# Designs tried in a protein design run: peptides against a protein of PDB entry 3PBP. Part 25

Target 1, 203 residues: chain A of PDB entry 3PBP
Amino acid sequence: LNEKDLNLILNKSLVMYESLDSTTDVIVKRNVIKQLQFVSKLHENWNSRFGKVDIQKEYRLAKVQGPFTINPFPGELYDYTATNIATILIDNGQNEIVCVSFDDGSLILLFKDLEMSMSWDVDNYVYNNSLVLIERVKLQREIKSLITLPEQLGKLYVISDNIIQQVNFMSWASTLSKCINESDLNPLAGLKFESKLEDIATI
Target 2, 203 residues: chain A of PDB entry 3PBP as posed
Amino acid sequence: LNEKDLNLILNKSLVMYESLDSTTDVIVKRNVIKQLQFVSKLHENWNSRFGKVDIQKEYRLAKVQGPFTINPFPGELYDYTATNIATILIDNGQNEIVCVSFDDGSLILLFKDLEMSMSWDVDNYVYNNSLVLIERVKLQREIKSLITLPEQLGKLYVISDNIIQQVNFMSWASTLSKSINESDLNPLAGLKFESKLEDIATI

## One batch from the design tools (peptide; aimed at target 1 L133)

Design b2_p11_7_s1 (made by RFdiffusion4, then SolubleMPNN; from b2_p11_7, 4 letters changed)
Fold by OpenDDE base, seed 4:
Structure b2_p11_7_s1 (fold): chain B 203 residues (1-203), chain A 11 residues (1-11)
Amino acid sequence: as target 1 above (203 residues)
Amino acid sequence: TNAEKFISENY
């Protein structure tokens, strides 16, 4: 992740913030500010972990209800095709992570931008649904399907040709959930966004 | 799917 891409996401979040006028609901303003802070913190953590990820372009997923923009999009995935998508609950309050698989065997874990939650309250605004990249998990396998179980928070099952793997991201998602619910991003400081990968079965 | 059933039954 280069400084330029951070600036782009920050600028986009800032533009959104600047689009908020005095008539905008205080809750909406607070959510946009929190989103900006969240994106900034996630980006800092991402840069510290992935230091060399070149981000070339916004990836738009057309298959989901409306154009979703993934920010930042890993430049390494530019030449690859998205194969599967899943949403994973991280708490009982309906907070979700979005997972997208690619044909290189990568999984990206994404957070729905708070813009999405704001667009639900305002019937008439077609908001560009932005997704924030949290983590990339490299499986180096052909991913056939993604399975989630509603009773299993922060867990994703990945099915390939001969193996079922569990991705468990509750190590960070529990903190993320708390931050969302309490509207406090401070606990994200220094948090490592590293999921646990475990082989469950050979098939 | 068989995989989904396996997961639901074992995990």
Scores: peptide ipSAE 0.172, ipTM 0.851, DockQ to the pose 0.032
OpenDDE base, seeds 1, 2, 3, 5: peptide ipSAE 0.168, 0.164, 0.168, 0.168; ipTM 0.844, 0.848, 0.846, 0.846

Design b2_p11_7_s2 (made by RFdiffusion4, then SolubleMPNN; from b2_p11_7, 5 letters changed)
Fold by OpenDDE base, seed 5:
Structure b2_p11_7_s2 (fold): chain B 203 residues (1-203), chain A 11 residues (1-11)
Amino acid sequence: as target 1 above (203 residues)
Amino acid sequence: TNASEFISKNY
């Protein structure tokens, strides 16, 4: 954690706090407030020289986030099991795609739609846990592993028993990145979410 | 050979 990251988290926490209204669930309010309090205290007590902050015991008892919901979830995948997960950067910022493989040979490419706070007071805190389905790629192969290379934006390598395939989604991910960074969703209108699949090596 | 190393070297 560095000062830049801390400022980003603070800004996100503030935005979440500002989004609270009278209709917001009490559990959500508590978690968002606790998030803001935590980050604000971190920021206040930040020692840039050592990258250290004294974290109160209450905040050290944060819980695991999840579960996540995929929306829409492909009905066909209810009969199958997720096998691998990977995150792929789409820019040099913080925008990433989540990829999940299934035992039917499907890959789903997902985007985190909403900002989510840490879980503080409640086990299995569920808020803004939606993942938007962008694309489903059907490989019709047993997927053994997913590989990403940090230097290769918007590329996923899929390892099967006999082949390495590259999934390149920069055709749409570059536009998505721009839309997120500029807070303008207009360029997404009419965008085709079709990744390029290429066989790169036989194993 | 780690598949990641193979990919990184060839692609």
Scores: peptide ipSAE 0.179, ipTM 0.854, DockQ to the pose 0.030
OpenDDE base, seeds 1, 2, 3, 4: peptide ipSAE 0.179, 0.171, 0.179, 0.158; ipTM 0.854, 0.846, 0.854, 0.835

Design b2_p11_7_s3 (made by RFdiffusion4, then SolubleMPNN; from b2_p11_7, 4 letters changed)
Fold by OpenDDE base, seed 5:
Structure b2_p11_7_s3 (fold): chain B 203 residues (1-203), chain A 11 residues (1-11)
Amino acid sequence: as target 1 above (203 residues)
Amino acid sequence: TKAEEFISKNY
C-alpha cells in the first residue's frame, strides 16, 4: 500500500460507513466499523511507522481493491494500531496470506478468498472484500518489520528488538492451498490453524 | 536490509 492507495481505501471505508442505515444487517455494520477502524489506524501510522515497510509487498496488498473487512476481528486489537503488512505466498500459484502486525505485538494472518469468505459469512460478500482471520499470533514484542522470502512458502520472518523470529504456517497453509485450488473447503474442517514460531537469530 | 541479508544467507 502506498499512501495514495491507503487514502483510497480509507475513503471507500468512510463511504461505506456512511451508507449504513437502520436496515443494514448487524453483521455488515460491525464489519464496516471494524474495517474503518482498521484502515484509520493504518492511516494514522502510515507516515510514522510504515515508511520502512517494503513498499513492494505493500503494493501487492494495494492491488487488492479495498475496502477490506476482517472476519472475525479480534476485539482486543481495537485498542491497538497496525504497524506492518506483508503478503506471503503459500503455493506456486497466486494464493497468498496477508499478515498484519499490531503495536501490541500481535500478528494476524488473513486470507482473501471470496469463496471461503462466503462460506463463513455469506452476507459479507455483497458489501466488502472480506479478509478471513485464520490465526492470531501473539509475539508480545514490538514488531519492527516483516520479511518474506519468495522462495520460502508459508514463512514469515518477524524482526523485533533485534530478534528474528520465523513464523511457519505451512502446517495449515498447505491444506488451505489445496482447498482453494480444488474449490473444496471440507479439508479445513477440524484443521488447527497453529503456526510454528521459532527464534532463529539475534541481530 | 541487514536482517534480510541475514535471513537470505542463513535460511
Scores: peptide ipSAE 0.167, ipTM 0.839, DockQ to the pose 0.029
OpenDDE base, seeds 1, 2, 3, 4: peptide ipSAE 0.161, 0.158, 0.162, 0.162; ipTM 0.834, 0.838, 0.835, 0.840

Design b2_p11_7_s4 (made by RFdiffusion4, then SolubleMPNN; from b2_p11_7, 4 letters changed)
Fold by OpenDDE base, seed 1:
Structure b2_p11_7_s4 (fold): chain B 203 residues (1-203), chain A 11 residues (1-11)
Amino acid sequence: as target 1 above (203 residues)
Amino acid sequence: TNAEEFISKNY
């Protein structure tokens, strides 16, 4: 995402919000409001923290065109601001996890839902990209940056307070990849979505 | 950049 893309997402989210009326389903209203709040927070952080260099790395997020709806969105994160976004490959195909960090030290791991939620604006099909929450990792640290290595599947590096931590989610992401590729969700039954967190280095 | 280089060299 570049600033222009984020502005576009914000504008689309605003248009969706303005389309809400008294007849709109309560769930839809809630989702649109949550989306708008999320995008607004991302926009605020983008303007304050993302220098030109961080924008280019987030260009890999350009595959995920907003607006984004995160379902379920953790209620605790409504009071916090998103700080970083990264996309991590989970296989040699096209399956990716989206990671968003927050100023409370949380990471959320998200998967792009193939089901586009149609906004019910009769004349303007605003396609929402639904993101499914897979896992929330609480680091309780100020996250400065997220680093991904394209040769390392299912690994995210988190830089905080002069510490580099590795988040490894291949324990579940390998199964998820298989389920997607085979169109069989049965292996997800009983799967624990728990990533391994490891301190790697002090910097 | 420094952190990425560090990670790429050591991990």
Scores: peptide ipSAE 0.247, ipTM 0.871, DockQ to the pose 0.029
OpenDDE base, seeds 2, 3, 4, 5: peptide ipSAE 0.246, 0.239, 0.242, 0.245; ipTM 0.877, 0.870, 0.876, 0.873

Design b2_p11_8 (made by RFdiffusion4)
Pose (drawn by RFdiffusion4):
Structure b2_p11_8 (pose): chain A 203 residues (1-203), chain P 11 residues (1-11)
Amino acid sequence: as target 2 above (203 residues)
Amino acid sequence: SIKDAVKNKIE
């Protein structure tokens, strides 16, 4: 955990602690407070020279959150099954797109709009487990796998049956991160959220 | 819906 990232989760934790009011669900309030306490403890034991911190076994037992809401979910896909999931970096600030494969050779590019709180005990804990559809890409080929190279932002390799295709969504993803970082929604108006699809090779 | 989602992310 480098200094930049350590401070990022601390500040996110502080923003949520402040975001607490009385209507806030008791279970959620508990987790937000626990998250702040935990992230603060990390900050106290963080070894700056190694950029690392030890984590006791107690804090590593966490229960799953979900299911995430995928909004708006495409109607056709209710007849199919999800195959793979991939994470693609948009910028240098941990902003990412979640990618999911389906039986119909389709791809949904998702964005997480709500900040999750950490949770350890709560069963079936859902809260800000929210994803939003940005785009859908039908390759009409059998998608065998998804691959990413850390060196290339906003690009995803999709291995179909005899093709390796590259879905390139930096056309809109670059603008998306700018508005997130500049807190200005206007550049999104009019932007067509279409990714450049490109055949890389025959396999 | 995308703008709202980005707005939420910014908040």

Design b2_p11_8_s1 (made by RFdiffusion4, then SolubleMPNN; from b2_p11_8, 5 letters changed)
Fold by OpenDDE base, seed 4:
Structure b2_p11_8_s1 (fold): chain B 203 residues (1-203), chain A 11 residues (1-11)
Amino acid sequence: as target 1 above (203 residues)
Amino acid sequence: SLIEAVRNKIK
């Protein structure tokens, strides 16, 4: 964690807070407010010299986020089991794709289009818990592991028994990143969400 | 490590 990351989290928390209105559920309000309070205190107590933050006891008791939903969920995958999960950075602004593998050899690439606060008061906090399905990649292999490298934006390495494959989704992720950063969805029009699959090495 | 192995095999 660094100052840049902390500022980003603060900004996200502020945006969430500003989105609250009279129609917002009380549980959501409470969680978003608590989130902002936490991050604000974190920021206030940030020691940039040592990269340390003091966290009060009340904030160390956060509950598990989720459950999450995937929309749309591929119907075929209801018969299969998820095996691995990874997050892949698509830019230097900390935008990420979530990848889930299944035992049929499928990869689903997901985007969290809405920000969700930490859960503070209730179990199963589900506000803004939807992930958007971007792409399904069928590898037709038994996926053993998913590897990401921080220096490799928009790349996922899939490890099977005998091969390492690279999934490169920068063909569309660069556009997605631009849309997020510029708050303009127009560039997504007509965009093909097709990742490139390449064999990297035999193992 | 697996990560190192992957890095070494990256084109």
Scores: peptide ipSAE 0.016, ipTM 0.521, DockQ to the pose 0.021
OpenDDE base, seeds 1, 2, 3, 5: peptide ipSAE 0.016, 0.010, 0.009, 0.016; ipTM 0.519, 0.382, 0.410, 0.526

Design b2_p11_8_s2 (made by RFdiffusion4, then SolubleMPNN; from b2_p11_8, 6 letters changed)
Fold by OpenDDE base, seed 1:
Structure b2_p11_8_s2 (fold): chain B 203 residues (1-203), chain A 11 residues (1-11)
Amino acid sequence: as target 1 above (203 residues)
Amino acid sequence: MLIEAVANKIK
């Protein structure tokens, strides 16, 4: 955690708090308020010189978030099981793609378009728990593992029995990152979400 | 509008 990340989390928590209205569910209100209280205290206690924060005991007892949903979920994947998950940065900020593999050899690329608070006081907190399906890549291979390299934005390495393949989605992820950062979604209109698949090595 | 886009513009 650095000061930039802390400020971003604070800003996200403020935006979430400001989005609350009279129609918002009481459980959501409680979680968002507690999120903002936590992050505000974290910010107040931030030692920028040492990158240290004291976290009060009550905030260390957060609940598990989820379950998550995928929208739309590919109908044919109901017959298959998810096998691997990876997260990949698409820029030098905080924008990321969630990658999930299935035992049919499918890889789905997902985006979190909505911010979530932590689950604090309740089990099964599912507000804003939907991930957007961007792309489904059919590898037609058993996917054993997903590997990311820290300095390679928008690249995923897929390990199968006999091959390493690279999935490169920067063709669309660069546009997505720009749209988020500029708050302009117009460049997404007509964008093809087609990743490049390349064989890297036989193993 | 994505919440991240708003959050990044808060100074």
Scores: peptide ipSAE 0.029, ipTM 0.628, DockQ to the pose 0.125
OpenDDE base, seeds 2, 3, 4, 5: peptide ipSAE 0.027, 0.025, 0.028, 0.024; ipTM 0.656, 0.646, 0.640, 0.632; seed 4 fails the geometry check

Design b2_p11_8_s3 (made by RFdiffusion4, then SolubleMPNN; from b2_p11_8, 6 letters changed)
Fold by OpenDDE base, seed 5:
Structure b2_p11_8_s3 (fold): chain B 203 residues (1-203), chain A 11 residues (1-11)
Amino acid sequence: as target 1 above (203 residues)
Amino acid sequence: NLIKAVENKIK
């Protein structure tokens, strides 16, 4: 954690707080408020030299986030089991795609379009827990592992029994990154979410 | 180990 990251988290937490209204669920309100309190306290007590903050005990008791939903979820995947998960950076600004593999050989590429606070009070905190399905890639093979390389944006390496394949989604992810960073969704109109699949090596 | 193996094959 650095000062830049802390400021980003503070801004996100503030935006979440400002989005609260009379119709917001009480559990959501409590979690968002506690999120803001936590981050504000972190910011107040931030020691930039050491990257250290005194965290009160109550905030150390944060709980696990989730579960998450995928929208739309391909109906045929209900019969299959998720096998691997990976996150892939699409830019240097912390935008990420989430990839989940299934035992039918499918890869789903997902984006979290909403901000989510930590779970502070309750287990299984469920607010803004939806992931948007961007693309489904059908490999029709058993996926053993997913590998990402930090220096390679928008690339996922899929390891199967006999082959390593690269999934390159920068054709659309570059546009998505721009849309997110500029808060302009117009370039998404007509965008084709079709990744490039390439065989890299036989194993 | 797996990452290194992949890296070596990608190069």
Scores: peptide ipSAE 0.029, ipTM 0.715, DockQ to the pose 0.020
OpenDDE base, seeds 1, 2, 3, 4: peptide ipSAE 0.028, 0.024, 0.024, 0.023; ipTM 0.707, 0.690, 0.699, 0.690

Design b2_p11_8_s4 (made by RFdiffusion4, then SolubleMPNN; from b2_p11_8, 6 letters changed)
Fold by OpenDDE base, seed 1:
Order: sequence, then C-alpha cells, then structure tokens
Structure b2_p11_8_s4 (fold): chain B 203 residues (1-203), chain A 11 residues (1-11)
Amino acid sequence: as target 1 above (203 residues)
Amino acid sequence: NLIEAVENKIK
C-alpha cells in the first residue's frame, strides 16, 4: 500500500459515507462508518518514509468483502428490478460513473471501482464495494432507455414515454474526477452529491 | 435510431 492508494481508498470511503441515507441498512451503515474511521486514522498516521502506520487493535479483524454487490444498497430497492444500465464518462481519461435504473423509477449512480475492500464488522458482515453508491435519483417514471452522448461528460439522458430528462452530475463528478486524478480527497469534504434534473424535450 | 432521435431533440 502506498500513499496514492491510501488516498484513493479514503476517497472511496468518503463517497460511501456521503451516500448513506434513511433506506440504508443499519449493518451497512455501521460498516461504512467503521471503514471511514479506520481509513481516516490510517491516513493521519501514515508515514510515507517507511510505509508504516499504527493500526488500532479493533480494526485488525477486518475481512475481505464479498463479491458482486453494490454498496451501500438501498434496502427499498430489494423489492424492485433493474431495467437499464449505462456508463458515463466524467473526464477525458478513464474515470466513469455507472448508472442503473429500476422499475420504481429510481436511478442509482455508482463509482466503478473493481477493487475489493475490507469489511470492518466483527459480526462477519461481508459485502463488496466494487460498485460504490454515490447517489440515488428518484424520477418516478417508467424508464425506457438510458442514453449518453460521448461529447457530453457527466450527463445522462433518461427516456420515458413522453419526456426526455437530463441528469447532470458534473456538479460533483468534476470534483470526484479531480480527487481521483490528483489523489487528493480534500475537495470532497462537504461536497454534496446531488445531481441536477432538467426536462429537455417532450416526445 | 434512438440516439439520433435524442440528439436531434437535444439540439
């Protein structure tokens, strides 16, 4: 583990923390909070010269998270079915957001991270945050299609029966991109992960 | 083409 990797993990942990809402399972909340606390302390105690950190005993029981899950996953969405998926570029590099729509009219915006993290829960709760929830957008429409335009970064077009809506998440995605590219999480502090919705056209 | 239709409506 190097300083750059640690910063990236801290960024991911912060994004997860900020994504917590009233629908998030209590066990997931606990795990995310513990992860953020650990990573924050780890970052504080990081010695780049030696690659050493003091780790508190309570966090040494961390385990590898389970595979193939979205975390944290809103409990309400367990009763609904995914309908569409899209990947949206947020910069001219390789940073992308994954969007999944559900039949309740919800969109979830996810950070595409293929790396497995650790579960910090002593009760052996296992989940994989390879897809990290950033935001849930409730459109309350039947979503027929998700469209992206290559020339429009951080924008998703949602097609319903009678309307095209734009979801613009560049308000936070530009900051996220910067944090990833620069390995600096400071700009994420206090950032609100709230996308802008706009009606574009009637069909 | 759905993409073209969307592009045309957005322009």
Scores: peptide ipSAE 0.029, ipTM 0.705, DockQ to the pose 0.020
OpenDDE base, seeds 2, 3, 4, 5: peptide ipSAE 0.025, 0.024, 0.024, 0.029; ipTM 0.685, 0.661, 0.673, 0.702

## One batch from the design tools (peptide; aimed at target 1 N71)

Design b2_p12_3 (made by RFdiffusion4)
Pose (drawn by RFdiffusion4):
Structure b2_p12_3 (pose): chain A 203 residues (1-203), chain P 12 residues (1-12)
Amino acid sequence: as target 2 above (203 residues)
Amino acid sequence: SVGSVDALNNYL
């Protein structure tokens, strides 16, 4: 955990602690407070020279959150099954797109709009477990796998049956991160959220 | 409408 990232989760934790009011669900309030306490403890034991911190077994037992809401979910896909999931980096600030494969050779590019709180005990804990559909890409080929190369932002390799295709969504993803970082939604107006599809090779 | 993918529970 480098210094930049350590401070990022600390600040996110502080923003949520302040975001607490009385209507806030008791279970959620507990987790937010626990998150702040935990992230603070990490900050106290962080070894700056190695950029690492030890984590006791107690804090590593966490229960799953979900299911995540996928909004708006495409109606056709209720007849199909999700195949793969990939994560693609948009910028240098941990901003990412979640990609999901389906039986119909389709791809949904998702964005997480709500900040999650950490949770350890709470069963079936859902809260800000929210994803939003940005785009859907139908390759009409059997998608056998998804691959990413850390060196290339906003690009995803999709291995179909005899083709390796590259879905390139930096056309809109670059603008998306700018607005996230500049707190300005205007550049999103009029942007067509269409990814450049490209055949890389025959396999 | 709202949908879900249970694999995301563990994945995320």

Design b2_p12_3_s1 (made by RFdiffusion4, then SolubleMPNN; from b2_p12_3, 5 letters changed)
Fold by OpenDDE base, seed 1:
Structure b2_p12_3_s1 (fold): chain B 203 residues (1-203), chain A 12 residues (1-12)
Amino acid sequence: as target 1 above (203 residues)
Amino acid sequence: PNGSIPALNEYL
């Protein structure tokens, strides 16, 4: 953990705190507040160059969270089954797009909207985290496999029975990467989330 | 940074 990572966690925790409203579940509110208090204390101790961070017992009981939801979920996809999943790097950092394919030949491109809050309670806490639907690409093919190449940012290869197609979303993913890295979403205003399709090979 | 970053879904 470096100062940059700590600042990122703090910013994420602040965004989660600011998302709390009157309709938010009491358990969610409590966990978000505890996380923010913990991270803020860590940040304070980091700035003070304390060689030892005392982590209270309650914070050591943090648990992994789930489940994930897709928001908005396309209504027509309720009748279809997910077939493949892939993660695609959009920069040389840690920013990724999640892709899910369906048996109707659709691809959905998803982004993790918020980091899941850690469960700081002893009880089984479940945080419902949203995956944001960015784009739906309709290929109208039986999708056999999804392939990504780590050296090819923002590109997904879709394998069907007779063709390999490339989905290239760098037209918008470069802007998204910048927005995340700069902690400013304003450049997304008016951006078109339209991927380029290209036939790569027949098979 | 000072200021709230709205959720990504508000821009989509």
Scores: peptide ipSAE 0.017, ipTM 0.500, DockQ to the pose 0.039
OpenDDE base, seeds 2, 3, 4, 5: peptide ipSAE 0.017, 0.016, 0.016, 0.017; ipTM 0.471, 0.544, 0.525, 0.482; seed 4 fails the geometry check

Design b2_p12_3_s2 (made by RFdiffusion4, then SolubleMPNN; from b2_p12_3 with S1P V2N N10E)
Fold by OpenDDE base, seed 1:
Formats: C-alpha cells, structure tokens, sequence
Structure b2_p12_3_s2 (fold): chain B 203 residues (1-203), chain A 12 residues (1-12)
C-alpha cells in the first residue's frame, strides 16, 4: 500500500459516508462510518511515518466531553434519556470505549470518530466530538451506576436495584485495539460486535 | 442489605 492507494481508499470511504441519509439502514451506516474511521486513522498514521503532523493525535488526546454527536444514533433512543456515562480502557495505551446508558435500560458502546476534515484539509480542522456506535446492549432494567476498573480492560459493571452485571466486550475490543495500534483493518473482517453479559452478584 | 459497591467488592 502506498500513499496514493491509501488516498483512493480514503476518498472512496468518504464518498460512501456522504451517501448516508435518514433512510439508510443503521447497520450499513455503522459499517461505513467504521470503515471511514479506520481508513482515516491509517492515512494519518501513514503521514506521521513521513514526518507529517498527525492531526488525529490531538483529537485522540482530547478529553471525552460533551456535547457529542453519535452516529448512527438508534432511532428508538430519541424517546429516552441518557442516565450515565463511563469510559473504559481496551488496552494499556490510549484506546477507550465510551459507554452511555439510557432510561430504557440500554447501553450504547461508542468509539471516538475521526474528523474527516483532518484527512483532507489540515488548515480547516474543526474539532467535532463525534462518536461512532459500535454496539447497543439492551438490559431492560433501571441502571443506577456504571463502574469500571482500570485493571479490568474491556469490562463494564452495571449496577441496578437488585443486581450487578458485567458487560465484557473484549471479544471484539481486543481486535479493535490491534487494528488501531497496527493500522490494519483486515482483522475486522467478519468481526461480530457482540458483548458477553454475566450476572455477577445480587444486591 | 449490602450496598452495590460492597457486593462488587465481594465478587472481585
């Protein structure tokens, strides 16, 4: 892969992203956005190897702070209210998943999007707090709290009135981490973004 | 009777 080939792939991914509208299936939207994110990341990492400024580094180091744009946002969640937010480490580096809970008992797992503008026009970089939807987990219970443990990568503890549940997403997060760190998309082929739920304790 | 945090600590 050379810089020209990478630019062509990036351009194709951008065209696909720009074709997304309200009628596009949510799974299709998610896949296109994820592909664009990774191709953009690959592009930035490629440029950094040649001594170019990695603009994506500034975005990656930015604190996860609202307001956020979530893409694609599940349409059914428009009628519900966000209740909790947590950030979960997926590796010993800087890669993190953002989790948001809703009052319908849903969790959404999110990853920081990459700014499309950073790939094409460095001078017109506008920081947009965009998040990509990875997975929605439906717990169908009132979520009181979200707990993360720094020593437990890719695990989220969900506390409700009567139970503590673990959400373990390392089945896909390990692959995601590898893809980010190695700048290789190939391991994402056929990857299922399905977290494991486990009841931990009754309370 | 145990708080949610206590229950988590017992598991971990």
Amino acid sequence: as target 1 above (203 residues)
Amino acid sequence: PNGSVDALNEYL
Scores: peptide ipSAE 0.038, ipTM 0.650, DockQ to the pose 0.026
OpenDDE base, seeds 2, 3, 4, 5: peptide ipSAE 0.037, 0.035, 0.037, 0.036; ipTM 0.654, 0.638, 0.654, 0.645

Design b2_p12_3_s3 (made by RFdiffusion4, then SolubleMPNN; from b2_p12_3, 4 letters changed)
Fold by OpenDDE base, seed 3:
Structure b2_p12_3_s3 (fold): chain B 203 residues (1-203), chain A 12 residues (1-12)
Amino acid sequence: as target 1 above (203 residues)
Amino acid sequence: PVGSVPQLNEYL
């Protein structure tokens, strides 16, 4: 996440908050408020110089009560701190993968299952199911930053102390993009969610 | 009818 992307998420969260009225379900209100609080704290703690996002333990341990439940969240990552976030386009449309790094050197690749604008329809509101864990990549290194290039779909660059690595998930993301766009999940049957890791440069 | 967005969760 660059500062621009964080501002975009903050603005989206603000718009969602502003859309709350007296007719909005109490559960939805609570979720939107918690989302805004989370994103606002992320924005306040954003170190633009280092690309560090300190996700407070309170929000990581917030099981069921935040709109950003990673489901399933790897239990072992509850003990670790999220360090960076990035969004990666997987097609020329608007489909994105969310990547979060942790201080154990893990990357989690996440899909936003529900559009936030539609997730607030109480009848369609799936409580705590907004982010789906697709893949966990274990680098076992200190991750300094995450970089994306807009011309490179389904690629994430991970900067560590001495190395830049590329995570390429187009092996599955192209199929996922098709499934989303066509509203047909059948092509996901038997698909392996395994990204390719490649060393790009020594820093 | 907003077609049910297929949930990826069913396939992971």
Scores: peptide ipSAE 0.017, ipTM 0.395, DockQ to the pose 0.039
OpenDDE base, seeds 1, 2, 4, 5: peptide ipSAE 0.017, 0.013, 0.000, 0.014; ipTM 0.398, 0.370, 0.303, 0.422; seed 4 fails the geometry check

Design b2_p12_3_s4 (made by RFdiffusion4, then SolubleMPNN; from b2_p12_3 with S1P A7E N10S)
Fold by OpenDDE base, seed 4:
Structure b2_p12_3_s4 (fold): chain B 203 residues (1-203), chain A 12 residues (1-12)
Amino acid sequence: as target 1 above (203 residues)
Amino acid sequence: PVGSVDELNSYL
């Protein structure tokens, strides 16, 4: 995340806020308002050059709920169809990565964008969530299922016809978790978003 | 095919 990206998110959040009217769903209104407040605080803190952003606990606990937009979306995937989705915990604080598989054998690892990506109400519908592309893993095989184990942070099991593979993204997700929890994005600078792929078993 | 956590655990 950089200042340019943050400005873009802020502008979008403002436009979304300004689009609210009396006919807008109350949940959508609440989410947009909270999002704008969050992004505004983030923007203010970013401009202060102190590196720390005060992110309230309520923002961190926000869930991801569809429909989803992905930014940037890989151009190569425009012609392919999403096949599976999974959410993977990266820490005990309930920070999560979203994984989507495609019929070309690609996996995309996604994180909540600051652009309307959060459900601020635990059990309520969100109109749209924006997700940021972190990594694309190309498996070049048909993906049958995505499985996560609650006791294994930052690990995704990818099931194909003949093999179980593990994607382990804790190399970067541990840093991401720290950044979220400490409200400091500086440690993400220069971080390589490269997951470890390992064959687990033939099936 | 492996379709559940229980099935996956049998391979781990």
Scores: peptide ipSAE 0.433, ipTM 0.928, DockQ to the pose 0.038
OpenDDE base, seeds 1, 2, 3, 5: peptide ipSAE 0.417, 0.428, 0.429, 0.428; ipTM 0.921, 0.926, 0.925, 0.923

Design b2_p12_4 (made by RFdiffusion4)
Pose (drawn by RFdiffusion4):
Structure b2_p12_4 (pose): chain A 203 residues (1-203), chain P 12 residues (1-12)
Amino acid sequence: as target 2 above (203 residues)
Amino acid sequence: SVYYASFLNNFY
């Protein structure tokens, strides 16, 4: 955990602690407070020279959150099954797109709009477990796998049956991160959220 | 429509 990232989760934790009011669900309030306490403890034991911190076994037992809401979910896909999931980096600030494969050779590019709180005990804990659909890409080929190269932002390699295709969504993803970082939604108006599909090779 | 995606339970 480098200094930049350590401070990022600390500040996110502080923003949520302040975001607490009385209508806030008791179980959620507990987790937010626990998150702040935990992130603070990490900050106290962080070794700056190695950029690392030890984590006791107690804090590593966490229960799953979900299911995440996918909004708006495409109606056709109710007849199909999700195959793969990938994470694609948009910028240098941990901003990402979640990609999911389906039986129909389709791809949904998702964005997480709500900040999750950490949770350890709570069963079936859902809260800000929210994803939003940005785009859908139908390759009409059997998608065997999804691959990413850390060196290339906003690009995803999709291995179909005899083709390796590259879905390139930096056409809109670059603007998306700018508005996130500049807190200005205007550049999104009129932007067509269409990814550049490209055949890389025959396999 | 909202879909609750259980295959993402282990995502994060």

